# Designs tried in a protein design run: peptides against a protein of PDB entry 6RO1. Part 166

Target 1, 216 residues: chain A of PDB entry 6RO1
Amino acid sequence: LGKEIEEYIHKPKYCLPFLQPGRLVKVKNEGDDFGWGVVVNFSKKSNVKPNSGELDPLYVVEVLLRCSKESLKNSATEAAKPAKPDEKGEMQVVPVLVHLLSAISSVRLYIPKDLRPVDNRQSVLKSIQEVQKRFPDGIPLLDPIDDMGIQDQGLKKVIQKVEAFEHRMYSHPLHNDPNLETVYTLCEKKAQIAIDIKSAKRELKKARTVLQMDEL

## One batch from the design tools (peptide; made by RFdiffusion4, then SolubleMPNN)

Design b2_p26_7_s3 (from b2_p26_7, 10 letters changed)
Fold by OpenDDE base, seed 3:
Structure b2_p26_7_s3 (fold): chain B 216 residues (1-216), chain A 26 residues (1-26)
Amino acid sequence: as target 1 above (216 residues)
Amino acid sequence: MRKYTDKDFEDVEKKVLLFDIYDELQ
């Protein structure tokens, strides 16, 4: 259900009006979760070669994201990677395809006019952290209907299902189970293990592909 | 409409997974 909502909100026709400088956005690329970043600007990628049957122009948003310092050293050849949870990282302006925006916040930050200095970029990270402290229950999202003005009936049905599910979930006997926190912690660990297995399988596939290319 | 946060959706996804597992075990 959350992913179904995401499929609506990340469409350029809906989200572009809200991608102003300073808008908080969440960025995910496959297995890489960058978390919350800040929109710097957006551009239309004009160089869609007419022979690629993709009729819709690709939009790229420049997002200030917390990146691993290791990935920045190889930035000439490799995509930026998110900072590890224990890593401080460095805030970098990363070009992101609009469909990689997993969430758009109602919060808009003031950003420095010049983001070339590292200190100015890191000041934005401090501002994101201050917002996270102000919203312990999570960063508020743009309402896709009330804020974004999406009139799609499919989206309305998805939202109604989310609301109905949430209501059923609060009424479920397990919601008041004193062991619920333990079960959640176990489910989170299981979900993390599943992600790690999927990541390891992808790395193994990449390593095999490199080995097969070296044998040719 | 209720205003949602990113954590609200994460919590819902976790609870859905939990209920699906619970329903499979019954």
Scores: peptide ipSAE 0.310, ipTM 0.753, DockQ to the pose 0.432
Fold by OpenDDE base, seed 5:
Structure b2_p26_7_s3 (fold): chain B 216 residues (1-216), chain A 26 residues (1-26)
Amino acid sequence: as target 1 above (216 residues)
Amino acid sequence: MRKYTDKDFEDVEKKVLLFDIYDELQ
């Protein structure tokens, strides 16, 4: 259900007007959750001739994201990786496909005009952290209907299902189960292991690709 | 409409994942 909402929100026709510099956005690339970043700019990447009505124009948003320092060393050959939870990381401008935006906040930050200096990029991380502190219950999202103006009946039905599901979840006996937190922790660990396996498989695939390139 | 936060969605995702795991364990 959340993913179904995301499928509406990340559509260029809906989200592009809100991808202004300083907009907080959440970026998730498959198993890589970058968390909250800040929109710097966006560009249209049309690999497609304007007259071939078949391919929706690809949009790339430049998002300032907290990246692992290790990924920066390999940035010429490897996609940026999110910073580990315990890692400070480094804020980098990462080109992100618009469909990888998992959330768009109502919050817009002021960003430095020049993001080339590391200090200016790190100042934005501090600003994100300050926003997170101001919103202990989570960063407010753009309302897909009220803020984004999405009139799609499918989305309204999805939202209604989410609301009904939330109500059912809060009403569920397991919600008051003291073991729920333990089960959540186990689920989070299982999810993290799945991410780690996926990351390891990607690294293995990249290593094989490099080996294949060295054999050519 | 209720204003949603990213945590609301994360909580829903966690809860869905929990249900999926519970359904797999039953």
Scores: peptide ipSAE 0.314, ipTM 0.755, DockQ to the pose 0.465; fails the geometry check
Fold by OpenDDE base, seed 2:
Structure b2_p26_7_s3 (fold): chain B 216 residues (1-216), chain A 26 residues (1-26)
Amino acid sequence: as target 1 above (216 residues)
Amino acid sequence: MRKYTDKDFEDVEKKVLLFDIYDELQ
């Protein structure tokens, strides 16, 4: 259900008016969760679909994201990777396809005009952390109906299903189970294992591709 | 409408996963 909402929100038709400099956005690329970043700018790219002859406009948003330091050393050829939870990381401006925006916040930050200095980029991380402290229950999202003005009936039905599902979850016996925290911890571990397996499979695929290129 | 946060969706995803596990264990 949350993913179904995301499928509407990340459409350029709906999200582009809100992708102003300083807007908080969440970025997720496959198994790479960058968490919250800040919009710097966006650009329109033309993509030609080879089979349709139609130019579908692709939109790329430059987002200041917390990246791993390792991904920065090879910046010319490798996609930026999110900082590990225990890693400080470094704030970098990363070009992100608009469909990789998993969330858009109602919060907009002031950003430095020049993001070339490391200190200016790291100051934005401090600002994100201050926002997270101000919102202990999570960063507020743009309302897709009230804030974004999406009139799609499909989205309205999805939202109604989400609300009904949330109500069902709050009424579920497990919600009041004293062992709920233990079960959440087990679910988090299962989810993390699934991410780690997916990551390991991707790295194995990359390693095999490199070996095949060395044999050619 | 209720204003949602990113944690609301994360909590929903955790609860869905919980229900899936619970349904697999029953």
Scores: peptide ipSAE 0.301, ipTM 0.750, DockQ to the pose 0.478
Fold by OpenDDE base, seed 4:
Structure b2_p26_7_s3 (fold): chain B 216 residues (1-216), chain A 26 residues (1-26)
Amino acid sequence: as target 1 above (216 residues)
Amino acid sequence: MRKYTDKDFEDVEKKVLLFDIYDELQ
């Protein structure tokens, strides 16, 4: 259901008017969750469909994202990687396809005009962290109907299903279970372990690839 | 309409998984 809403929101016809400089956006690329970043700018790239010769415009948003320091060493040839949870990371301007925006916030930040200095980029990370502290229950999203003006009946049906699901969820006996927080914490730990295993497997694969390249 | 946060969706996804597990265990 959340993914179905995302499929509407990330459509260029709906989201582009809201991709102003300083807009908070969440970026997810496959298994790489960058979390919250800040829109710097967007551009329309002309793409020619290889099979039809038709112009299919690709929309690329430059987003200031927290990246791992390791990914910066290979940034010329490799896609940026998100910083580890315990890593400070470094803020980098990353070109992101608009369909990789998993969320768009109602919050906009002031960003420095010059993002070339590392200190200016890292100041934006501090501002994101301050926003996260101000919103302990989560960062507010743009309303797809009220804020974004999406009139699509399919989206309205999805939202109604979400509301009905939330109502069922709040009515579920487990919702009032005093152990619910413990169960959530265990599920979060399990999910984090699964992420850590997936990251460790990727690092092992990279390390093996580097070792294989050093043997050539 | 309720204003949603990113955590609301994360919590919903977690609760779906929990309820599916709970309903399978009953």
Scores: peptide ipSAE 0.307, ipTM 0.752, DockQ to the pose 0.385

Design b2_p26_7_s4 (from b2_p26_7, 10 letters changed)
Fold by OpenDDE base, seed 5:
Structure b2_p26_7_s4 (fold): chain B 216 residues (1-216), chain A 26 residues (1-26)
Amino acid sequence: as target 1 above (216 residues)
Amino acid sequence: MRKYTDKDFEDVEKKVELFKIYEELQ
């Protein structure tokens, strides 16, 4: 359900009007979760579909993201990687395809005009951290209906399913169970194990592919 | 309409799994 909402929100026809400088956005690229960053600007790139000659415009948003310092050293050859949880990282302006925006906040920050100085980029990280402190229950999102004006009936049906699910969850007798926090913690651990298994399977597949190439 | 946060969406998959567990425990 959340992913289905994201599939509507990240469509250029809906999100582009809200990609103003200073807008908080969440960026996720496959397994790379950058978390919250700040929009610097966006651009439209003309692309031509190779087989039809049809114009397929690509939309790229420049987002100030917390990146690993290791990825910055290799920035000439490798895509930026998110900072590790234990790493300080560095704020960098990263070109992101618009469909990689997982969330758009109602919050807009003031950003320095010149983002070339490291201190100016790091000041934005401090501002993001202040917003996170002000919103302990999470950063507020743009409402896709009320704020973004999306009139798609498919999206409305998804939202209705989310609301109905939430209502069922809050009305459930176990929702007030004093052991609920323990159950949540166990579910989180199970979810993390499932992610780790998927990651390990992916690495095993890559390793097998390399071994098969060395035997040829 | 309830305003959603990023945590609301991160927790949706967990909430769905928890709800399945709740339905299995009844």
Scores: peptide ipSAE 0.306, ipTM 0.743, DockQ to the pose 0.396
Fold by OpenDDE base, seed 3:
Structure b2_p26_7_s4 (fold): chain B 216 residues (1-216), chain A 26 residues (1-26)
Amino acid sequence: as target 1 above (216 residues)
Amino acid sequence: MRKYTDKDFEDVEKKVELFKIYEELQ
């Protein structure tokens, strides 16, 4: 359900008006979670010659992200990597495809006019950390209906399902159980074991398929 | 309408998985 909402937010027709300099955005690329960054600039990259009607214009947003120092050394050929949890990292302006924005915040920060100095980029990280301290329960998102003006009935149905699931979850007798954290930990372990069994079964099926192809 | 946070979505995914396990235990 959360992913279904993200698919609506990623649509350029909805998100582009909100990708203004200073907007907080969360960036995730496959296994690489950059966490919260700040929009610096927006550019339309049309690789499309005006006469080839088939390719939607790729939208790229420049986002100031906390990157690993190792990824900066290889910056000529390799994609930027997120800083490790224990790493200080360095704030860098990274070109991000709009569909890699996992969240858009209602919060907009002041950005220094010149981001060439390291100190100016690191000052933005300090501002993000101050926002995170002000919002211990999480950074507020743009409301897709009230803030973004999305009128899509499919999105409204998804939101209603999310609200109904939340209400059912908070009304469940086990939600107020003092042992809930222990039960959660046991359930997470059970869920992980089920995933591991499913992955192992897929690997066994792949290995068996390879063995059958070598016998042909 | 409740304003959602990024943590609300992360917690809902985890809690929905847990809720399915609770429904299997009852």
Scores: peptide ipSAE 0.306, ipTM 0.741, DockQ to the pose 0.478
Fold by OpenDDE base, seed 1:
Structure b2_p26_7_s4 (fold): chain B 216 residues (1-216), chain A 26 residues (1-26)
Amino acid sequence: as target 1 above (216 residues)
Amino acid sequence: MRKYTDKDFEDVEKKVELFKIYEELQ
């Protein structure tokens, strides 16, 4: 259901009017979660579909994202990677396809006019961290209906299903169970184990790819 | 309308998984 909402909000026809400089956006590319970044600008690129010759415009947003320092060194050939949780990282302007925006905040920050100096980019990270401190329960999103003006009946049905699901979940007897914290902790451990299995599988795949490259 | 946060979406995936566990425990 949340992903179905994302499928609406990341459509250029809906989100482009809200991609002003300083808008907080969340960027996720497959398994790489960059977290919150700040829109710098966007551009429309003409693209031609290889099979139909049909014009399929690509929309690219430049987002100031917290990147790993390792990805900076390889920036000529490799896609930027998110900073590790415990890594300081470095704020960089990354070109992002608009469909990789997982969230758009109602919050808009002031950004320096010149983002070439590292200190100016890092000042924006401080501003993001201040916003996160002000919103301990999460950064507020643009309302897809009230703020973004999306009139799609499919989206309205998805939202109604989300609200109904939330109501059912909050009304569930186990939601008020005093052991819920224990169940949550077990579920968080299970989710963490699933993440760790997925990371280990990615490392195994990388190691296999390296082994296959060493066997060549 | 409820104001959604980014944590609401992260929590919804967790909550859906919890709800599946709750339905499996019933």
Scores: peptide ipSAE 0.306, ipTM 0.745, DockQ to the pose 0.386
Fold by OpenDDE base, seed 2:
Structure b2_p26_7_s4 (fold): chain B 216 residues (1-216), chain A 26 residues (1-26)
Amino acid sequence: as target 1 above (216 residues)
Amino acid sequence: MRKYTDKDFEDVEKKVELFKIYEELQ
Protein backbone atom coordinates (compact mmCIF):
# COMPACT_ATOMS: atom_id res chain seq x y z
CA LEU B 1 0.00 0.00 0.00
CA GLY B 2 2.73 2.54 0.87
CA LYS B 3 4.62 1.48 -2.27
CA GLU B 4 1.45 1.94 -4.30
CA ILE B 5 1.21 5.54 -3.05
CA GLU B 6 4.89 6.03 -3.95
CA GLU B 7 4.12 4.86 -7.50
CA TYR B 8 1.76 7.81 -7.85
CA ILE B 9 3.77 10.54 -6.15
CA HIS B 10 7.03 9.86 -8.03
CA LYS B 11 5.32 10.30 -11.42
CA PRO B 12 6.67 13.46 -13.07
CA LYS B 13 3.17 14.79 -13.81
CA TYR B 14 2.49 14.92 -10.06
CA CYS B 15 5.82 15.56 -8.35
CA LEU B 16 7.60 18.04 -10.69
CA PRO B 17 5.69 21.11 -9.41
CA PHE B 18 6.99 20.31 -5.91
CA LEU B 19 10.66 19.76 -6.83
CA GLN B 20 11.71 23.31 -6.03
CA PRO B 21 15.19 24.08 -4.66
CA GLY B 22 15.34 23.31 -0.96
CA ARG B 23 12.53 20.69 -0.97
CA LEU B 24 13.32 17.72 1.26
CA VAL B 25 13.09 14.43 -0.65
CA LYS B 26 13.93 10.85 0.21
CA VAL B 27 15.98 8.90 -2.32
CA LYS B 28 16.08 5.13 -2.62
CA ASN B 29 17.72 3.18 -5.43
CA GLU B 30 17.02 -0.53 -5.05
CA GLY B 31 18.91 -1.40 -1.85
CA ASP B 32 20.72 1.94 -1.65
CA ASP B 33 18.79 4.14 0.78
CA PHE B 34 20.23 7.65 0.81
CA GLY B 35 17.60 8.87 3.26
CA TRP B 36 16.65 12.53 3.23
CA GLY B 37 18.28 14.93 0.82
CA VAL B 38 17.54 18.37 -0.57
CA VAL B 39 16.51 19.23 -4.11
CA VAL B 40 18.96 21.53 -5.87
CA ASN B 41 17.32 21.58 -9.31
CA PHE B 42 15.72 19.33 -11.92
CA SER B 43 16.09 18.88 -15.67
CA LYS B 44 14.23 17.19 -18.49
CA LYS B 45 16.29 14.85 -20.67
CA SER B 46 15.17 13.50 -24.00
CA ASN B 47 15.06 9.72 -24.04
CA VAL B 48 14.09 7.31 -26.79
CA LYS B 49 12.51 4.02 -25.77
CA PRO B 50 14.80 1.32 -27.17
CA ASN B 51 11.93 -0.98 -28.22
CA SER B 52 9.44 1.49 -29.75
CA GLY B 53 11.54 4.48 -30.78
CA GLU B 54 9.02 6.63 -28.90
CA LEU B 55 10.22 9.75 -27.14
CA ASP B 56 9.97 9.16 -23.40
CA PRO B 57 11.31 12.18 -21.51
CA LEU B 58 13.44 11.36 -18.49
CA TYR B 59 13.38 13.70 -15.55
CA VAL B 60 16.54 14.04 -13.50
CA VAL B 61 16.58 15.83 -10.17
CA GLU B 62 19.85 16.96 -8.66
CA VAL B 63 19.64 16.10 -4.98
CA LEU B 64 22.13 16.94 -2.28
CA LEU B 65 22.63 13.56 -0.58
CA ARG B 66 24.85 12.13 2.13
CA CYS B 67 27.28 9.92 0.23
CA SER B 68 30.07 7.59 1.27
CA LYS B 69 33.56 9.05 0.93
CA GLU B 70 34.64 5.94 -0.98
CA SER B 71 32.09 6.62 -3.72
CA LEU B 72 33.48 10.15 -4.11
CA LYS B 73 37.01 8.95 -4.80
CA ASN B 74 35.69 6.81 -7.65
CA SER B 75 33.18 9.46 -8.84
CA ALA B 76 34.42 9.26 -12.43
CA THR B 77 33.29 5.63 -12.89
CA GLU B 78 30.99 4.63 -10.02
CA ALA B 79 27.55 5.79 -8.98
CA ALA B 80 27.38 7.58 -5.65
CA LYS B 81 26.64 5.32 -2.68
CA PRO B 82 24.85 6.24 0.55
CA ALA B 83 26.96 6.82 3.61
CA LYS B 84 27.02 3.94 6.08
CA PRO B 85 25.00 4.57 9.27
CA ASP B 86 28.17 5.05 11.35
CA GLU B 87 29.96 7.00 8.62
CA LYS B 88 29.98 10.80 8.57
CA GLY B 89 29.87 10.73 4.79
CA GLU B 90 29.91 13.81 2.60
CA MET B 91 27.07 15.81 1.11
CA GLN B 92 27.20 15.63 -2.69
CA VAL B 93 24.92 16.78 -5.48
CA VAL B 94 23.74 13.56 -7.13
CA PRO B 95 21.67 13.32 -10.31
CA VAL B 96 18.66 11.13 -9.48
CA LEU B 97 15.91 9.84 -11.74
CA VAL B 98 12.61 11.23 -10.46
CA HIS B 99 11.11 7.74 -10.05
CA LEU B 100 13.75 7.06 -7.36
CA LEU B 101 12.15 9.65 -5.06
CA SER B 102 10.47 7.57 -2.37
CA ALA B 103 9.09 10.55 -0.45
CA ILE B 104 8.56 14.29 -0.80
CA SER B 105 8.35 16.45 2.33
CA SER B 106 6.23 19.50 2.93
CA VAL B 107 9.42 21.03 4.39
CA ARG B 108 11.67 23.28 2.33
CA LEU B 109 15.11 24.45 3.42
CA TYR B 110 17.13 27.45 2.46
CA ILE B 111 20.18 26.23 0.56
CA PRO B 112 23.40 28.10 -0.21
CA LYS B 113 23.54 29.55 -3.72
CA ASP B 114 26.99 28.00 -4.27
CA LEU B 115 27.22 24.33 -3.33
CA ARG B 116 30.79 23.91 -4.65
CA PRO B 117 32.37 24.58 -1.22
CA VAL B 118 32.26 21.54 1.08
CA ASP B 119 31.25 23.74 4.02
CA ASN B 120 28.16 24.96 2.16
CA ARG B 121 27.11 21.37 1.39
CA GLN B 122 27.75 20.25 4.98
CA SER B 123 25.69 23.19 6.29
CA VAL B 124 22.69 21.64 4.51
CA LEU B 125 23.28 18.35 6.34
CA LYS B 126 23.16 20.26 9.62
CA SER B 127 19.88 21.83 8.51
CA ILE B 128 18.43 18.38 7.66
CA GLN B 129 19.51 17.11 11.09
CA GLU B 130 17.86 20.13 12.74
CA VAL B 131 14.62 19.36 10.88
CA GLN B 132 14.83 15.73 12.02
CA LYS B 133 15.24 16.95 15.62
CA ARG B 134 12.18 19.20 15.24
CA PHE B 135 10.15 16.25 13.95
CA PRO B 136 10.93 13.33 16.32
CA ASP B 137 7.90 11.41 14.94
CA GLY B 138 9.25 11.77 11.38
CA ILE B 139 9.49 14.42 8.69
CA PRO B 140 6.05 15.46 7.39
CA LEU B 141 5.20 14.38 3.85
CA LEU B 142 3.25 16.23 1.21
CA ASP B 143 -0.30 14.99 1.18
CA PRO B 144 -0.83 13.52 -2.31
CA ILE B 145 -4.44 14.77 -2.41
CA ASP B 146 -4.51 17.94 -0.32
CA ASP B 147 -0.99 19.26 -1.09
CA MET B 148 -0.14 17.67 -4.45
CA GLY B 149 -3.67 17.89 -5.88
CA ILE B 150 -3.67 14.33 -7.29
CA GLN B 151 -7.24 13.55 -8.37
CA ASP B 152 -6.61 9.94 -9.46
CA GLN B 153 -9.38 7.64 -8.21
CA GLY B 154 -6.92 4.75 -7.98
CA LEU B 155 -4.83 6.74 -5.50
CA LYS B 156 -7.91 7.67 -3.46
CA LYS B 157 -8.79 3.97 -3.21
CA VAL B 158 -5.24 3.13 -2.13
CA ILE B 159 -5.34 5.84 0.56
CA GLN B 160 -8.69 4.52 1.81
CA LYS B 161 -7.16 1.04 2.05
CA VAL B 162 -4.19 2.45 3.96
CA GLU B 163 -6.49 4.27 6.38
CA ALA B 164 -8.57 1.12 6.84
CA PHE B 165 -5.41 -0.92 7.42
CA GLU B 166 -4.11 1.61 9.96
CA HIS B 167 -7.44 1.57 11.75
CA ARG B 168 -7.34 -2.24 11.94
CA MET B 169 -3.75 -2.16 13.12
CA TYR B 170 -4.37 0.43 15.86
CA SER B 171 -7.52 -1.39 16.97
CA HIS B 172 -5.70 -4.73 17.18
CA PRO B 173 -5.36 -6.06 20.76
CA LEU B 174 -1.63 -6.67 20.30
CA HIS B 175 -1.08 -3.01 19.40
CA ASN B 176 -1.28 -2.22 23.11
CA ASP B 177 0.84 -5.22 24.08
CA PRO B 178 3.82 -4.22 26.25
CA ASN B 179 6.02 -6.53 24.14
CA LEU B 180 5.14 -4.59 20.95
CA GLU B 181 8.43 -2.66 21.05
CA THR B 182 10.36 -5.92 21.27
CA VAL B 183 8.44 -7.34 18.29
CA TYR B 184 9.08 -4.14 16.32
CA THR B 185 12.79 -4.30 17.15
CA LEU B 186 12.91 -7.90 15.90
CA CYS B 187 11.10 -6.92 12.69
CA GLU B 188 13.57 -4.05 12.23
CA LYS B 189 16.54 -6.36 12.68
CA LYS B 190 15.03 -8.84 10.21
CA ALA B 191 14.40 -6.07 7.67
CA GLN B 192 17.96 -4.73 8.12
CA ILE B 193 19.44 -8.22 7.68
CA ALA B 194 17.43 -8.60 4.45
CA ILE B 195 18.79 -5.26 3.19
CA ASP B 196 22.36 -6.20 4.16
CA ILE B 197 22.06 -9.56 2.36
CA LYS B 198 20.79 -7.80 -0.79
CA SER B 199 23.59 -5.23 -0.55
CA ALA B 200 26.27 -7.90 -0.06
CA LYS B 201 24.90 -9.88 -3.04
CA ARG B 202 25.03 -6.77 -5.25
CA GLU B 203 28.55 -5.94 -4.13
CA LEU B 204 29.64 -9.53 -4.80
CA LYS B 205 28.04 -9.38 -8.26
CA LYS B 206 29.82 -6.10 -9.04
CA ALA B 207 33.15 -7.49 -7.85
CA ARG B 208 32.68 -10.57 -10.06
CA THR B 209 31.74 -8.40 -13.04
CA VAL B 210 34.91 -6.31 -12.60
CA LEU B 211 37.03 -9.46 -12.35
CA GLN B 212 35.43 -10.84 -15.52
CA MET B 213 36.13 -7.58 -17.34
CA ASP B 214 39.79 -7.67 -16.27
CA GLU B 215 40.08 -11.23 -17.62
CA LEU B 216 38.86 -10.02 -21.04
CA MET A 1 -6.67 13.57 6.63
CA ARG A 2 -3.86 12.38 8.88
CA LYS A 3 -0.55 13.95 7.95
CA TYR A 4 1.87 11.16 7.25
CA THR A 5 5.56 11.20 8.03
CA ASP A 6 8.42 9.21 6.53
CA LYS A 7 8.50 7.15 9.73
CA ASP A 8 4.86 6.27 9.19
CA PHE A 9 5.91 4.67 5.89
CA GLU A 10 9.07 3.03 7.24
CA ASP A 11 7.00 1.68 10.05
CA VAL A 12 4.31 0.52 7.61
CA GLU A 13 6.47 -2.31 6.27
CA LYS A 14 7.21 -3.29 9.88
CA LYS A 15 3.58 -2.77 10.83
CA VAL A 16 2.44 -4.91 7.89
CA GLU A 17 4.83 -7.66 8.92
CA LEU A 18 3.75 -7.25 12.53
CA PHE A 19 0.11 -7.37 11.46
CA LYS A 20 0.80 -10.60 9.56
CA ILE A 21 2.40 -11.97 12.72
CA TYR A 22 -0.68 -10.85 14.66
CA GLU A 23 -2.97 -12.58 12.17
CA GLU A 24 -0.86 -15.74 12.42
CA LEU A 25 -1.00 -15.63 16.23
CA GLN A 26 -4.81 -15.44 16.22
Scores: peptide ipSAE 0.304, ipTM 0.743, DockQ to the pose 0.400

Design b2_p26_8_s1 (from b2_p26_8, 12 letters changed)
Fold by OpenDDE base, seed 1:
Structure b2_p26_8_s1 (fold): chain B 216 residues (1-216), chain A 26 residues (1-26)
Amino acid sequence: as target 1 above (216 residues)
Amino acid sequence: SMEEEYKKKLEEAKEDLEKEEEEKEK
């Protein structure tokens, strides 16, 4: 069921409006689980018509991910690997194919404008960890229907099944607790984490308004 | 800014996706 949802949310037509700088996303690449990272930007990779006639453009998202320091030594030739559980790791900007996004959070962080300094990247890790502490049951997910505006009936059926089994997945207290509209501005001195759930909702409303303005 | 770049890329992506949908409907 989770994989079925992923098949929808990782489609560029659905996810790109939510890949704003600072958006929390979960990245998995084959056997490598990077966990939660932060979107920096996205770009179109190629206009290569897949031979299958499905001309879906490939997009790459640059994500700040906690990487193993060992993998960085060979960084010229080897793909970044996730930090080991007991490893501090190092935050790196990793280019990730959009279909490798396993989850998209409703949470958006403020990120430093310059991510070249290691300290600036590591500050984002502290921000992620603070979000995780605030959400012990897991980082809030974007609702594919209510937030992402996906109208696919297949997805609606999947979500209904998931909600029937996992009451807590998208019924995050964030929907019912008006106080969770609290923009947690985590002002650490160097990284203002605005968990702007309101800006996520407003940007969702704006993204919906942009999507709805195209329908109007 | 990162936000301005995002907005630009999103607009470009929308145009590209719309063109592809229009091409799939032909």
Scores: peptide ipSAE 0.517, ipTM 0.901, DockQ to the pose 0.544
Fold by OpenDDE base, seed 5:
Structure b2_p26_8_s1 (fold): chain B 216 residues (1-216), chain A 26 residues (1-26)
Amino acid sequence: as target 1 above (216 residues)
Amino acid sequence: SMEEEYKKKLEEAKEDLEKEEEEKEK
């Protein structure tokens, strides 16, 4: 069921409007789980139209990902590998095919304008970690129906089935405003975090309640 | 800026996708 949802979300017509610089996305490449990264930009991979009318055009998204230092030494010849749980790793801009995006968050970060310096890239990792700390139940996801505007009946049926057996994966926005323009900016001393209020408000309230309880 | 580049690429992508959909309907 999760894979079926991903098959809709990763379609360019649905996901590209949400691949703004700073958007949190989850990346998986085969057996490699990079976890949460941050979108830098996207581009069309080829100007050649797919010969088959059934294939969507291929897009590449550049994502800041935590990579193994070992993989960086061989980066000229080998694909980047995710950092091990016990290593610090290094944040790198990795070109990722859009179909390798396993999730898209309602959270958007303000990122440094220049990502060439290692320190600027590592600052983004700190920002991701702060977001994860604020959302102990997991980083909030964009709702495929209400946030992404996907009208496919197949997807609606899948989501209904998931919600019948599992906890609600997506927070319903109060208003069907197709424009994710209402970004709530959490100004922290170390990170500028923007959250779509419509999709993340419920999870943010829960997270704040937990944080407040720890301070009491 | 990164945001301006994103907006440009998104507009280009919309045009491309719309054109491809129109071509699939023919």
Scores: peptide ipSAE 0.519, ipTM 0.898, DockQ to the pose 0.481
Fold by OpenDDE base, seed 4:
Structure b2_p26_8_s1 (fold): chain B 216 residues (1-216), chain A 26 residues (1-26)
Amino acid sequence: as target 1 above (216 residues)
Amino acid sequence: SMEEEYKKKLEEAKEDLEKEEEEKEK
């Protein structure tokens, strides 16, 4: 059920409005769990050849992730590996395909404008660790319906099933801690962008429905 | 700024996704 929700959330049409600089995201790649990282930016990777049957453009998100120092020695040729549990690791900007995002948080951090200095990147790790300390039950997730505004009936059915089994998946504990000076819930402005995309999509869908009715 | 770059890329992505939705409808 969690994976089914992920299949909706990682779609560019839903997640891109929430991939702002400083957004907390969870990254998993082929058994490697990087845990929580911070979005730096996103970009369109390539138009997949129209003939490949993959109609959806691929997007890459640059994420600050805690990487092992061993993997960084070959970082030009080898994929970054997550830091070991007992390792401090080093924060690196890692390009991640959007479908590798396993979760998107409601939390957005302030990040340094210049991430080239190691100290600036490591300061972000300290901020993530502070957020984790404030949320011992887990970093709060964006609600796919309320925050991301996804209206897909399939997703609504999945969420209803999950809520029947897991009562706390989208609890917003952020409403109770005003002292997150370094953490702001960007839900409102981001919801507006998501609403604008959805309003545009709803208008497009309405326009399409009207066009289909005129062809009938 | 990172925020301005984000806004620009998001607008470009909206236009691209709208075009793809229109193409899937033909």
Scores: peptide ipSAE 0.530, ipTM 0.899, DockQ to the pose 0.512
Fold by OpenDDE base, seed 2:
Structure b2_p26_8_s1 (fold): chain B 216 residues (1-216), chain A 26 residues (1-26)
Amino acid sequence: as target 1 above (216 residues)
Amino acid sequence: SMEEEYKKKLEEAKEDLEKEEEEKEK
């Protein structure tokens, strides 16, 4: 069921509008789980030879991912590898095919304008970790229907099945705020977080409750 | 800016995807 949802959300027509700079995305490449990274930009893949029977253009998204330092030494020939659990790793901008995005978050981060300095890239990791601390049950996901506007009946049926058997993967928006573009910016001292209001209102309330408990 | 570049690329992508959908419907 999760894979079926992924097959919809990774389609360029659905996901590209949500691949803004700073968007949290989850990246998986075969056996490599990079976890949550941050979108920098996307581009159309140039080498779509018209003769590859893939009628749909391929897109590449540059994502800040936590990579192993070992993989970076061989970066000329080898694909980046995810950091080991016990490894600090290094944040690198990695080109990722859009279909390798396994999840898209309702959370956007403010990212440094210049990502060339290692310290700037590592600051983004700190921001991701801060988001993860605020969402112990997992980083909130964009709702494919309510946030992404996917109207496919197949997807609706899949989601209905999931909701029948699993806890709500997507928090129902408390209010049909027609302004889908309204992001709440949580200005905290260490991390600037923008959350899409429509999907994350409930999660934001939970996060505020946790923050209030820490301030107490 | 990164945001301006994103907006530009998104507009270009929308135009490309719309053209491809129109070609598939023919």
Scores: peptide ipSAE 0.516, ipTM 0.899, DockQ to the pose 0.488

